# Peptides against a protein of PDB entry 6RGO: the designs that were tried, part 74

Target 1, 392 residues: chain A of PDB entry 6RGO
Amino acid sequence: MALKLLGFNQDATCFSVISSNKGVTIYNCDPFGKCFELEKSTSNDEELDFLVEMLFSTSLIAVVDKTIGASKRKKLKIVNTKRKATICELTFPHEIMDVIMNRKIICVVLKSDQIFVYDISCMKLLRTIDVRGEKLKSTSKFRNSEAVGDIGVRVSLSTDNNSILCYSSYSKSDKENAPLNDIVVFDALKCIQINVLPAVHQSNIVCIACSPDGMLMATASEKGTIIRVFKTIDTENDEPILVNEFRRGSRPSRISEMKFNHDNTLLACVGESDTIHIFALPVTTTEADANEDDTLQQSSHSLSSSINGLQYISKGLANRFGKIIVSKIPTQSQQRHVAYIKIPENAKYRIGFPKDTTNTIHICGEDGNYLVYSIPRNEVGPCTLVKSNTFD

## One batch from the design tools (peptide; aimed at target 1 K82)

Design b2_p22_4 (made by RFdiffusion4)
Pose (drawn by RFdiffusion4):
Structure b2_p22_4 (pose): chain A 327 residues (1-135, 151-284, 335-392), chain P 22 residues (1-22)
Amino acid sequence: MALKLLGFNQDATCFSVISSNKGVTIYNCDPFGKCFELEKSTSNDEELDFLVEMLFSTSLIAVVDKTIGASKRKKLKIVNTKRKATICELTFPHEIMDVIMNRKIICVVLKSDQIFVYDISCMKLLRTIDVRGEKIGVRVSLSTDNNSILCYSSYSKSDKENAPLNDIVVFDALKCIQINVLPAVHQSNIVCIACSPDGMLMATASEKGTIIRVFKTIDTENDEPILVNEFRRGSRPSRISEMKFNHDNTLLACVGESDTIHIFALPVTQRHVAYIKIPENAKYRIGFPKDTTNTIHICGEDGNYLVYSIPRNEVGPCTLVKSNTFD
Amino acid sequence: SEAEEEEEEAEEIIEELEEQEE
């Protein structure tokens, strides 16, 4: 089958790719190279490694499952790339759905909507967050820098009226203190969530409305959450998969089950800005590094890696700059 | 330079985790 299940780095330095043939490879951007290659851990052809989230450019990797079911739901391994050794092997009562890391905090998301927060220096569990214990699936996002700030979608106070709903809760994982609770920002479920690297901004994606809403995160007034801007969906409602924020928080990238990738600018310093054409029934992931604000890195399941430029003052499409091919 | 510093910090964390496992 195709080389599916791409993962994208926080610093846009490299990306995680599960080659359907054997193991998982991690490439670099500049210079492009085979950075890390995981050996054979397979027994059938279509069984897939699912979840890999990494540090910035380091040797520290978070790896989850290999087998379809033998050791998948209840595993987390911490591996050094230079020596291929497992350090800590944590076990969890449910199936892992997502893992997000930063320099200070490691988050593990379970299928039962439990979020385990760890101080990464000693792996002491800071707090267990019973989201489904209070009231598709939960989508979680996190800031990259320090003062790492956690964002998760929570159910509303209409659990009696109906089973599924999605509001937003802002949480400071550094001090384990809940900062702001946002109301039902959508009339539908929440599909994907993106938080700014500095933790000041947040994006939301609806399945039905397909309109991205941006709210201030922490400095927002206590009385009411502050809405920043909204973005035009385009000609057709489409499911969104992954969104990213620029380092200066002037740009927002959007990708999904669509022909095009949309680029939204920010009035921090309207409907559409930059659009990147994309093959229809193929899936891609997004990133952009810290070095410049004009370059956008693109990861594709078709086997191609592309680097596009951004037009500052023109509403035109992006311009391709650099490309390379996968394995 | 920044990449090297990040690598050093990651190695320190790995050593502290190994010591704790002992």

Design b2_p22_4_s1 (made by RFdiffusion4, then SolubleMPNN; from b2_p22_4, 12 letters changed)
Fold by OpenDDE base, seed 1:
Structure b2_p22_4_s1 (fold): chain B 392 residues (1-392), chain A 22 residues (1-22)
Amino acid sequence: as target 1 above (392 residues)
Amino acid sequence: SERKKLEEEAEKLLKKLEELKK
């Protein structure tokens, strides 16, 4: 059967899949097993397409049926899984592209590059964000979205109550073909823009991850070679703070998903490549408890050759992008530990970090594998498989 | 547990939304 992965919930306690014969199935990770099924509305052999966003491990889900007819693609259903009942239905003017939620907020992304922000407690509309803005309404040449691969507004929401929303926006270039390479940081509760990060990549942003606390965000472009990590709220002299820049690889490859772990010490990425990459983030030690004395002569074991690629802080980017004050990351933190997981070629995988185990990652594949890996802390190397389950 | 608190919160949200639909 063809499986399509919808992904993990916010705390990686559940994941959702589409089965071509059954409809939507939600699995619990521990204990492993089916916890909810949504049957097909039709007996037709049509390829099933759904959006499903689950509120943690609760009975509240948001569902969009994208399979049948242009009208259903515009409907969001709030479903109680225990009652198997639709509690609320919202209809939008355009097709729903994405749905994200936390305990406070639901964000709905439309094909029109609009973000609708709702208070989950009453489904009251708090804000409509028009990412195209007023200027782009005049150049209503509908780019036939068919030909240029699925370039739309990307969003990520903090899982905490602060509800920090990061979204991709069009650069202020007067060109009709402005890339989606700006990031806006938005307080979804107060409905205020907090920050704007201009031109964080040269091409369209295709993946965004917000940290659970909303203090960090990771971005990747269509090239998927460089991942940038920024502070969301904090600025230095009104300029964006670049915390990290990671190289995933030398070859272009689309990144489909990124996730921070619960304590912001790890960033994982997955996509079209045969490898899930896990990057170590430097712990921002608050300067306070640096007691002087432990001159631990960590022996300079020459982990030699392959890390040489990180020294090219390309002098050329400093001139065209405004003064991104790369805070001098101490050159000693250049030993970015990278862990990896090998996955089957052409298998789509999704990733999630459980809250209680910061060095554990959950992954699931369209191959029907649910896998739990242990992440090495202080070494570059493969993750260790701890648990495996299969689903159909 | 935190999970139980989240479920009780979600049940309250779902109930409130159901009441607003009537």
Scores: peptide ipSAE 0.447, ipTM 0.910, DockQ to the pose 0.824
OpenDDE base, seeds 2, 3, 4, 5: peptide ipSAE 0.426, 0.441, 0.444, 0.428; ipTM 0.905, 0.910, 0.909, 0.905

Design b2_p22_4_s2 (made by RFdiffusion4, then SolubleMPNN; from b2_p22_4, 11 letters changed; failed a check: too like the target's own chain)
Amino acid sequence: SEVEELEKEDEELLEKLEKLKK

Design b2_p22_4_s3 (made by RFdiffusion4, then SolubleMPNN; from b2_p22_4, 9 letters changed)
Fold by OpenDDE base, seed 1:
Structure b2_p22_4_s3 (fold): chain B 392 residues (1-392), chain A 22 residues (1-22)
Amino acid sequence: as target 1 above (392 residues)
Amino acid sequence: SEREEEEKRAEELLEKLEELKK
């Protein structure tokens, strides 16, 4: 059967899949098993397409049926999985492209580049964000939606109650073809723009991850070769703070998903490549306890020359984009530990970090595999498989 | 457990959302 992955919930305790014959199935990760099924609305052999966002391990899901007709693609259902009942239905003016939530906020992304922000507690609309802005109303040449169908507004929401929303926006270029290469950081509760990160990539941003606490954001462009990590709120001299720049690879490859672990020490990425990459983030030790002069002259064992590719701070970006004050990333943290997982070629995988185990990653594939890996902390190498299950 | 508290908060949320339908 063709499986389509919908992904993990916020704490990686559950994941959702579409089965062509059954509809939507939600699996619990531990103990492993089916916890909910949503039957398909039609007996037709139509390719099933859904958006499903689950609120942690709770009985609350948001569902969009994208399978049948232009009208259903505009409807969001909030469903109680324990009662198998629709609690509310919202209808939007345009097709729903994405839905994200936490305990406070639901964000709905439309094909019109609009973000609708709701208070989840009462389903009250707090804000409509128009990412195209007022200026683009005049150049109403509908980009022929067929060929560019994959470039839309990307969003990520913090899993905490602060509800930091990061979204891609169009650069302030007078060009009709401005890229979606700016990031806006938005307080979704207060409905206030906190920060704007201009031109974080040269091409459209296709993937964004917010940290659980909303303090960090990772970005990737269509090229998927470089991942940038920024502070979301903090600025240095009114300029964005670049915390990390990671190189995933030399070959262009789309990144479909990125996730931070719960303590902001790891960033994982997955996409069209045969490899999930896990990058170590430098722990910003708060200056306080650095008093102990532990002169651990631990011998620089010559870790082999092959990982030299990660240290290319692109000297070239510093000249063309304004003074990104790359705060001196201490040159000592140059050994960015990178872990990896090999996955089957052409298999789509999704990733999640469990809350309780910061060195563990959950992955699931359209091949019907749910896998749990242990991540090496102190070395560069493969992750170790700890648990495996299969699903249909 | 944190999970039981989350489930309880979600049930209270679901009840409030069901009241908004009436």
Scores: peptide ipSAE 0.252, ipTM 0.853, DockQ to the pose 0.877
OpenDDE base, seeds 2, 3, 4, 5: peptide ipSAE 0.247, 0.150, 0.236, 0.214; ipTM 0.851, 0.715, 0.848, 0.838

Design b2_p22_4_s4 (made by RFdiffusion4, then SolubleMPNN; from b2_p22_4, 13 letters changed)
Fold by OpenDDE base, seed 1:
Structure b2_p22_4_s4 (fold): chain B 392 residues (1-392), chain A 22 residues (1-22)
Amino acid sequence: as target 1 above (392 residues)
Amino acid sequence: DERKKLEEEAEKLLKKLEELKK
């Protein structure tokens, strides 16, 4: 049977899949097993497509039936899984592209590049964000969305109650073909724009991850070679703070998903490549307890060779990107521990970090594998498989 | 404990949304 992955919930306690014959199934990770099934509404041999967003491990889910030919691609359903009942239904003017939620907010992304922000407690519309803005309405003839690969507005929401929303926006360039390479940071509760990060990549942003606390954001472009990590709220001299820049690889490859762990010490990425990458984030020690002079002179000999690639901050890019004050990332933090997981070629995987174990990662594949890996903290190397289960 | 609090919160949200449909 063809499986399609919908992904993990916010705390990686559950994941959702589409089975061509069954419809949507939600699995619990521990103990492993089916916890909910949503039957397909049609007997047709149409390729099933759904959006499912679960509120952690609760009975509240948001569902969109995106199946081709279905008149439901504009409808959001709030479902009580215990009652197997639709509690709320909203209809939108355009097709729903994405749905994200936390305890306070639901965000709905439309094919029109609009973000609808709702208070989950009453489904009251708090804000409609038009990412194209008023000026672009005149020049954007409907790009026939068929030919240029699925370049739309990307969103990520903090899992905390602060509800920091990060979204991709069009650059202010007067060009009809402005890339989606700006980021807006938005307080979804107050409906206030907090920050704007201009031109964070040269091409369209295709993946965004917000940290659980909303304090960090990771971005990747269509090239998927460089991942940038920024502070969301904090600025230095009114300029965006670049915390990290990671190289996933030399070959272009689309990143489909990124996730921070719950303590902001790790960033994982997955996509079209045979490798899940896990990057170590430097812990910003608050300056207070750095008094102990522990002269661990230990022999930094051997790992010097392979990471020579980071020295070429090409002098030329500094002039055209506004003064990204690359706060001097201490050259010593260049030993970024990177862990990896090998996955089958052409298998789509999704990733999640559990809350209780910051050194473990949950992954699931369209191959029907649910896998738990242990992440090495102090070395560059492969992750160790701890648990495996299969699903159908 | 946290999971139980979350489920009780979600049940309250779902109940409130059900009451707004009537």
Scores: peptide ipSAE 0.450, ipTM 0.911, DockQ to the pose 0.828
OpenDDE base, seeds 2, 3, 4, 5: peptide ipSAE 0.430, 0.439, 0.447, 0.446; ipTM 0.906, 0.909, 0.910, 0.909

Design b2_p22_5 (made by RFdiffusion4)
Pose (drawn by RFdiffusion4):
Structure b2_p22_5 (pose): chain A 327 residues (1-135, 151-284, 335-392), chain P 22 residues (1-22)
Amino acid sequence: MALKLLGFNQDATCFSVISSNKGVTIYNCDPFGKCFELEKSTSNDEELDFLVEMLFSTSLIAVVDKTIGASKRKKLKIVNTKRKATICELTFPHEIMDVIMNRKIICVVLKSDQIFVYDISCMKLLRTIDVRGEKIGVRVSLSTDNNSILCYSSYSKSDKENAPLNDIVVFDALKCIQINVLPAVHQSNIVCIACSPDGMLMATASEKGTIIRVFKTIDTENDEPILVNEFRRGSRPSRISEMKFNHDNTLLACVGESDTIHIFALPVTQRHVAYIKIPENAKYRIGFPKDTTNTIHICGEDGNYLVYSIPRNEVGPCTLVKSNTFD
Amino acid sequence: ESEEEEEFAEEIIEELEELSEE
């Protein structure tokens, strides 16, 4: 089958790719190279490694499952790339759905909507967050820098009226203090959530409305959450998969089950800005590094890696600059 | 910067190895 299940780094330095053949490879961007290659851990052809989230450019990797079910739901391994050794092997009562890391905090998301927060220096569990215990699946996002700030989608006070709903809660994972609770920002479920690297901004994706809403995160007034801007969906409602924020928080990238990738600018310092054509029934992931604000890195399941440029003052499409092919 | 990040990650790995031994 195709080389599916791409994962993208925080710092846009490298990307995680599960080669359907054997193990998982991690490439670099500049210079492009085979950075890390996981050995054989397979027994059948279509069984897939699912979840890999990494540090910035380091040797520290978070790896989850290999087998379809033998040791998948209840595993987390911490591996050094230079020596291929497992350090800590944590076990969890449910199936892992997503893992997000940063320099200070490690988050593990379970299928039962439990979020385990760890101080990464000693792996002491800071807090267990019973989201489903209070009231598709929960989408969680996190800031990259320090003062790492956690964002998760929570159910509303209409559980009696109907089973599924999605509001937003802002949480400071550094001090384990809930900062702001946002109301039902959508009339539908929440598909994907992106938080700014500095933790000041947040994006929301709806399944039905397909309109991205941006809210201030922490400095927002206590009385009411502050809405920043909205972005035109386009000609057709489409499911969104992954969104990213620029380092200066002037740009927002959007990708999904669509022909095109949309680029939204920010009035921090309107409907559409830059659009990148994409093959229809193939899936991609997004990133952009810290070095420049004009370069956008693209990861594709077709086997191609592309680097596009952004037009500052033109509403035109992006210009391709650099490309390379996968394995 | 990348070297500093690697050094910082190695320090964390060492602290985790020491704790795992205990």

Design b2_p22_5_s1 (made by RFdiffusion4, then SolubleMPNN; from b2_p22_5, 11 letters changed)
Fold by OpenDDE base, seed 1:
Structure b2_p22_5_s1 (fold): chain B 392 residues (1-392), chain A 22 residues (1-22)
Amino acid sequence: as target 1 above (392 residues)
Amino acid sequence: DKEKLEKEAEEILEKLEELAKS
């Protein structure tokens, strides 16, 4: 059967899939098995499409039926999985493009480039964010959003209670075709803008990941060659702090998902390529433990192997982006360890990091594979397969 | 804590059900 992946929950304890014949199935990762099934409401051979956002491993899910039929695509259902009941339904003026939640907040992204922020505990609307802003009210050219494919507002929400929302925004360029290459950092609880990161890529941002604690964010453009990691809240001289710049590859390839692990030491990315990449983040040593003079000898082992995870600290990028003060990323030429997983060509995969094992990654494929890998910490190399299961 | 999360989700679902009946 054709499977479509919906992804992992916040702690990678569950994942959701669409089966063409059954509807939505939620799997538990450990012990592996079906924990919930949402039957398709129609007997038609229509291609099933859904959004499903699960609150961790709980009985609370948000569901959008995106199947053919304009009326359902505008409806968010809150479902109790234990009771198999819709508890409440919200209707939006436009098609729902994305839904994200934590213990406090639900964010709903519309095709209109609006983000609706709700208090989950009462479904009270806290804020409507219009990402197009007031400037576009004057130009009657509704961008016929029909022809411009996968370009839309991207969002990521911290899984903690601080509820840091990162979203892509249009650059302030007076060009009718401004790219979605700015990022806004928003406190979803207080409904205040915390930070704005201008022009973080040259093209539209297609993927954003917020760290679980909301302190870091990762960004990728349509090119998917460079991943940037920024601080979300902290600034240096009112300028954004670039913590990391990673090269996924030399060839353009779309990144569909990125995730931080629970301790902010790893960033994984997946997309249209045959490879999941896992990057090591610098441990932010708080100043206290800087006393151990561990003279890690520069063993110049020329592992010339083709993982061009070259940390190009290109001194030259400082001139083309304005005063993005590349803070003195200490020239710790620590070859940041890069791990990888090879996946089948043309198979879409999703990724998740479990909370309890910071060196483990969960992946699932539209090929019906659920796989658990161990991540090497002290070497550059392939991840080791630890567990395998299949689903239909 | 998983049990704490399950309880918090149940309390949310109950409250939302009450609000949807009013």
Scores: peptide ipSAE 0.554, ipTM 0.942, DockQ to the pose 0.882
OpenDDE base, seeds 2, 3, 4, 5: peptide ipSAE 0.267, 0.435, 0.183, 0.282; ipTM 0.861, 0.910, 0.749, 0.864

Design b2_p22_5_s2 (made by RFdiffusion4, then SolubleMPNN; from b2_p22_5, 12 letters changed)
Fold by OpenDDE base, seed 4:
Structure b2_p22_5_s2 (fold): chain B 392 residues (1-392), chain A 22 residues (1-22)
Amino acid sequence: as target 1 above (392 residues)
Amino acid sequence: SLEKLEKEAEEIEKKLEELAKK
């Protein structure tokens, strides 16, 4: 059976999958089991495509049926899973590309590069963000979306009530084909732009993660070799603060998902590679417990030599392309993962961090595996498998 | 708590049902 992973909910208590035979299935993580099924609307052997966004482990979900015809792809349904009833339906002018939710906000991303921001409590439209409209003169030629595959506006929303929305935007370059390499930080409740991070990568941003509290964001480009972590709100001298630069690998590989854990101490990434990478973030030690001299002697093997090559290229390009954030990033040593999980080659996986166990990661695969791993804290190495379940 | 979040979801649902009836 072909499984397609939809992902974990905000606190990794549930995950959703599309089964070619059943439709949409939601699984509870603990106790492990099927908690909801949305049956196929059609008896046809059509390849099922859905968006499902859960409101944590509640009975409320947002559903988009993308399987059949251009009309269904424009409809968002809010469904009660206990009643199996549609509560409300919204129709959009364009195909829905993504839906993200927290306790306050629903954001709907359209193929038109528009983001519709709703108050969930009343489904009132708070804002329409036009990511293209900020680029005044881009000729309204719908990029024939067939050839430029999966490059669109990327979004991430904080899972807290602050509702910090991070989205990719087009650089202000006069080029017809400006990359989606800027980030906008937006207060979704107040409907105000908080920050703009210009040119955080040289190519399109394909993955964004916001921290649960909205204070951090992670970004990855089409190359997926470097992950950058920024502060969302805070600036230094009106410039974006780079917290970390992580190296996932030397070979290009698409990152499909990134997640922070609930205390902002870990960042995980997954994608087309055989490896989930977990990176440690600097803990802002509150001044009190400065006494544990846990000198993790990161053996500073002087990988200093390879970083110098990138400085030379940046000076020449900086004059023609506006302030590339990469030119202001101090030469922080690109940190590697502190932990990893090996996954089957060609299996798509999704990741989630449970709220109550900051050293635990949940993963699920299109191979039908739901796996719980313990993350080592005091050593660099593989994660330990703690629990495994199968689903179909 | 989860119970508090379920209750908030039920309150959201009631409001959405009231809006869908108008």
Scores: peptide ipSAE 0.307, ipTM 0.867, DockQ to the pose 0.850
OpenDDE base, seeds 1, 2, 3, 5: peptide ipSAE 0.218, 0.189, 0.184, 0.112; ipTM 0.816, 0.804, 0.800, 0.760

Design b2_p22_5_s3 (made by RFdiffusion4, then SolubleMPNN; from b2_p22_5, 10 letters changed)
Fold by OpenDDE base, seed 4:
Structure b2_p22_5_s3 (fold): chain B 392 residues (1-392), chain A 22 residues (1-22)
Amino acid sequence: as target 1 above (392 residues)
Amino acid sequence: EKKELEKEAEEIEKKLEELAKE
């Protein structure tokens, strides 16, 4: 059967899938099993497409029927899974591209590059963010919808109550085709813009992850070769703080999903490659227990990786293209993964970090595998498979 | 935590059901 992964919930206690025969199924991770099924409303052999956003492991879900030809692509339903009842329905002026929620906020991303921010407790619209409206009103030309299904506003929301929303925005370049390469950090509760990170990549941002606490964000462009991690709120001299720059690989490969673990010590990424990469973030050791002299002599294995002299691109060209966040991190210090998981080629996988076990990652594949891996902390290497289950 | 989340979800649901009747 063709499976399509919808992903994990906020704490990786559940994941959702589309089965061609059944519709939407939600699985509980532990104990592993089906916890909800949304029946296919149509007998048509149409390829099912849905958005399902879970409110953690609760009975509340947001559902959008995105099936081609369905008039429902503009409708958000809040459903109680235990009662199998629609609690409320919202209709939008445009097709829904994404839905993200936490305990406080629902964000609805439209094909119009608008983000509707709601208070979940009353479905009150708090803000409409028009990501295009920051562009001069001139080019009302809807990008021809067919070929570029993948380039739109990307969003990520903190899973905590602070409700930090990170979204991709268009650079202020006078170019008709300005890339979605800026990041805006937004307090979704207060409806205040906190920060703007200009030109974090050269091309469109296709993946964003916010940390659970909203203090960090990770970004990847269409190339998916470099992942950048920034502070969301904090700035240094009114400049964005780049915490890490990770190299996923040398070959371009799209990143479909990134996630932080719950303590902000790990960042995982998955996409079109045969490898899930896990990166270590610098632990901000609070200064207190710096006394344990674990002088683990990082043996300076001088791997003389040939310094291919990337010549000084002269100062002069920087003025016309908006201040690209020049990585203050030397290209030599681009950290590689600390851990990895090999996945089948061409299998789409989704990732989740459980709250209770910061060294564990949950993954699920369109191959029908749900896998739990242990992440090595003291060595660079493969993750260890701890548990496996299958689903259909 | 899980019980608190379930209770919060029930409170959300109740408010949404109240608003859907207006």
Scores: peptide ipSAE 0.413, ipTM 0.901, DockQ to the pose 0.858
OpenDDE base, seeds 1, 2, 3, 5: peptide ipSAE 0.388, 0.392, 0.404, 0.389; ipTM 0.892, 0.894, 0.897, 0.894

Design b2_p22_5_s4 (made by RFdiffusion4, then SolubleMPNN; from b2_p22_5, 11 letters changed)
Fold by OpenDDE base, seed 1:
Structure b2_p22_5_s4 (fold): chain B 392 residues (1-392), chain A 22 residues (1-22)
Amino acid sequence: as target 1 above (392 residues)
Amino acid sequence: EQKKLEEEAEKILEKLEKLAKE
């Protein structure tokens, strides 16, 4: 049977899948097992497509049936899983592309590049963000580019109550074909723009991850070779703060998902490659612990694996990107510890970080595998498989 | 924590069900 992965919930306690014969199934991670099933409304042999967003491991889910007819693709259902009942329905003017939520907010992304922001507690519309409308009205030639399928507004929401929304926006260039390479940081509760990060990549942004606390954001372009991590709120001289730049690889490969762990010490990415990458984030030592004079004579075992990749912050980037003040990333070539997981080629995987174990990652595959890995600390190497389960 | 999240979700669902009937 063909499985399609929908992903993990906010704390990786559950994941959702589409089974071609059954409909939507939600699994608990621990104890492993089915916790909810949404049956097919139709006996048609049509390929099932759904959006499912779960509020942590609660009885509240948002569901969009994308399978059948243009009318259903515009409907958001709020479902009580314990009662197996639709509680309310919202209808949108355009097809729903994405749905994200936390304890306070639901965001609905439309094919029109609009983001609808709702108070979850009453489904009151707080804001409509028109990502196209911020462009000057003149060049609204609808790119009837039906053909460039996957370029649209990307969003990520903090899982905390601060409800920091990061979304991709079109650059201010007067070119009809401006890329989605800006990021807007938005307070979804106050409905105010906090920050704008201009031209964070040269091409369209295809993946965004907000940290659980909303303080960090990771971005990847269509190339998927470089991942950038920024502060969301903080600026230095009104300029965006680049905290990290990671190289996933030398070959272009689409990144489908990125996640921070709960303490902002790790960033994982997955996509079309045979490898999940896990990057170590430098712990920002708050100034307080500067007093321990521990002369750890780090024995200079010269692991001379020359990650020569850092030298290419050469003169050419400075002229076209506004002065991204790369705050002095300490020129310590601290080999940022990278862990990895090998996955089957052509299998789509999703990733999640559990709250209670910051060195553990949950993954699930369209191959029907749910896997738990331990992430090595302070070394570069493979993750260790701790648990495995299968689903159908 | 989980129990508090479920109680919050149930209160949301009850409120939404009420608002959908008005």
Scores: peptide ipSAE 0.617, ipTM 0.954, DockQ to the pose 0.893
OpenDDE base, seeds 2, 3, 4, 5: peptide ipSAE 0.596, 0.600, 0.597, 0.608; ipTM 0.951, 0.951, 0.950, 0.952

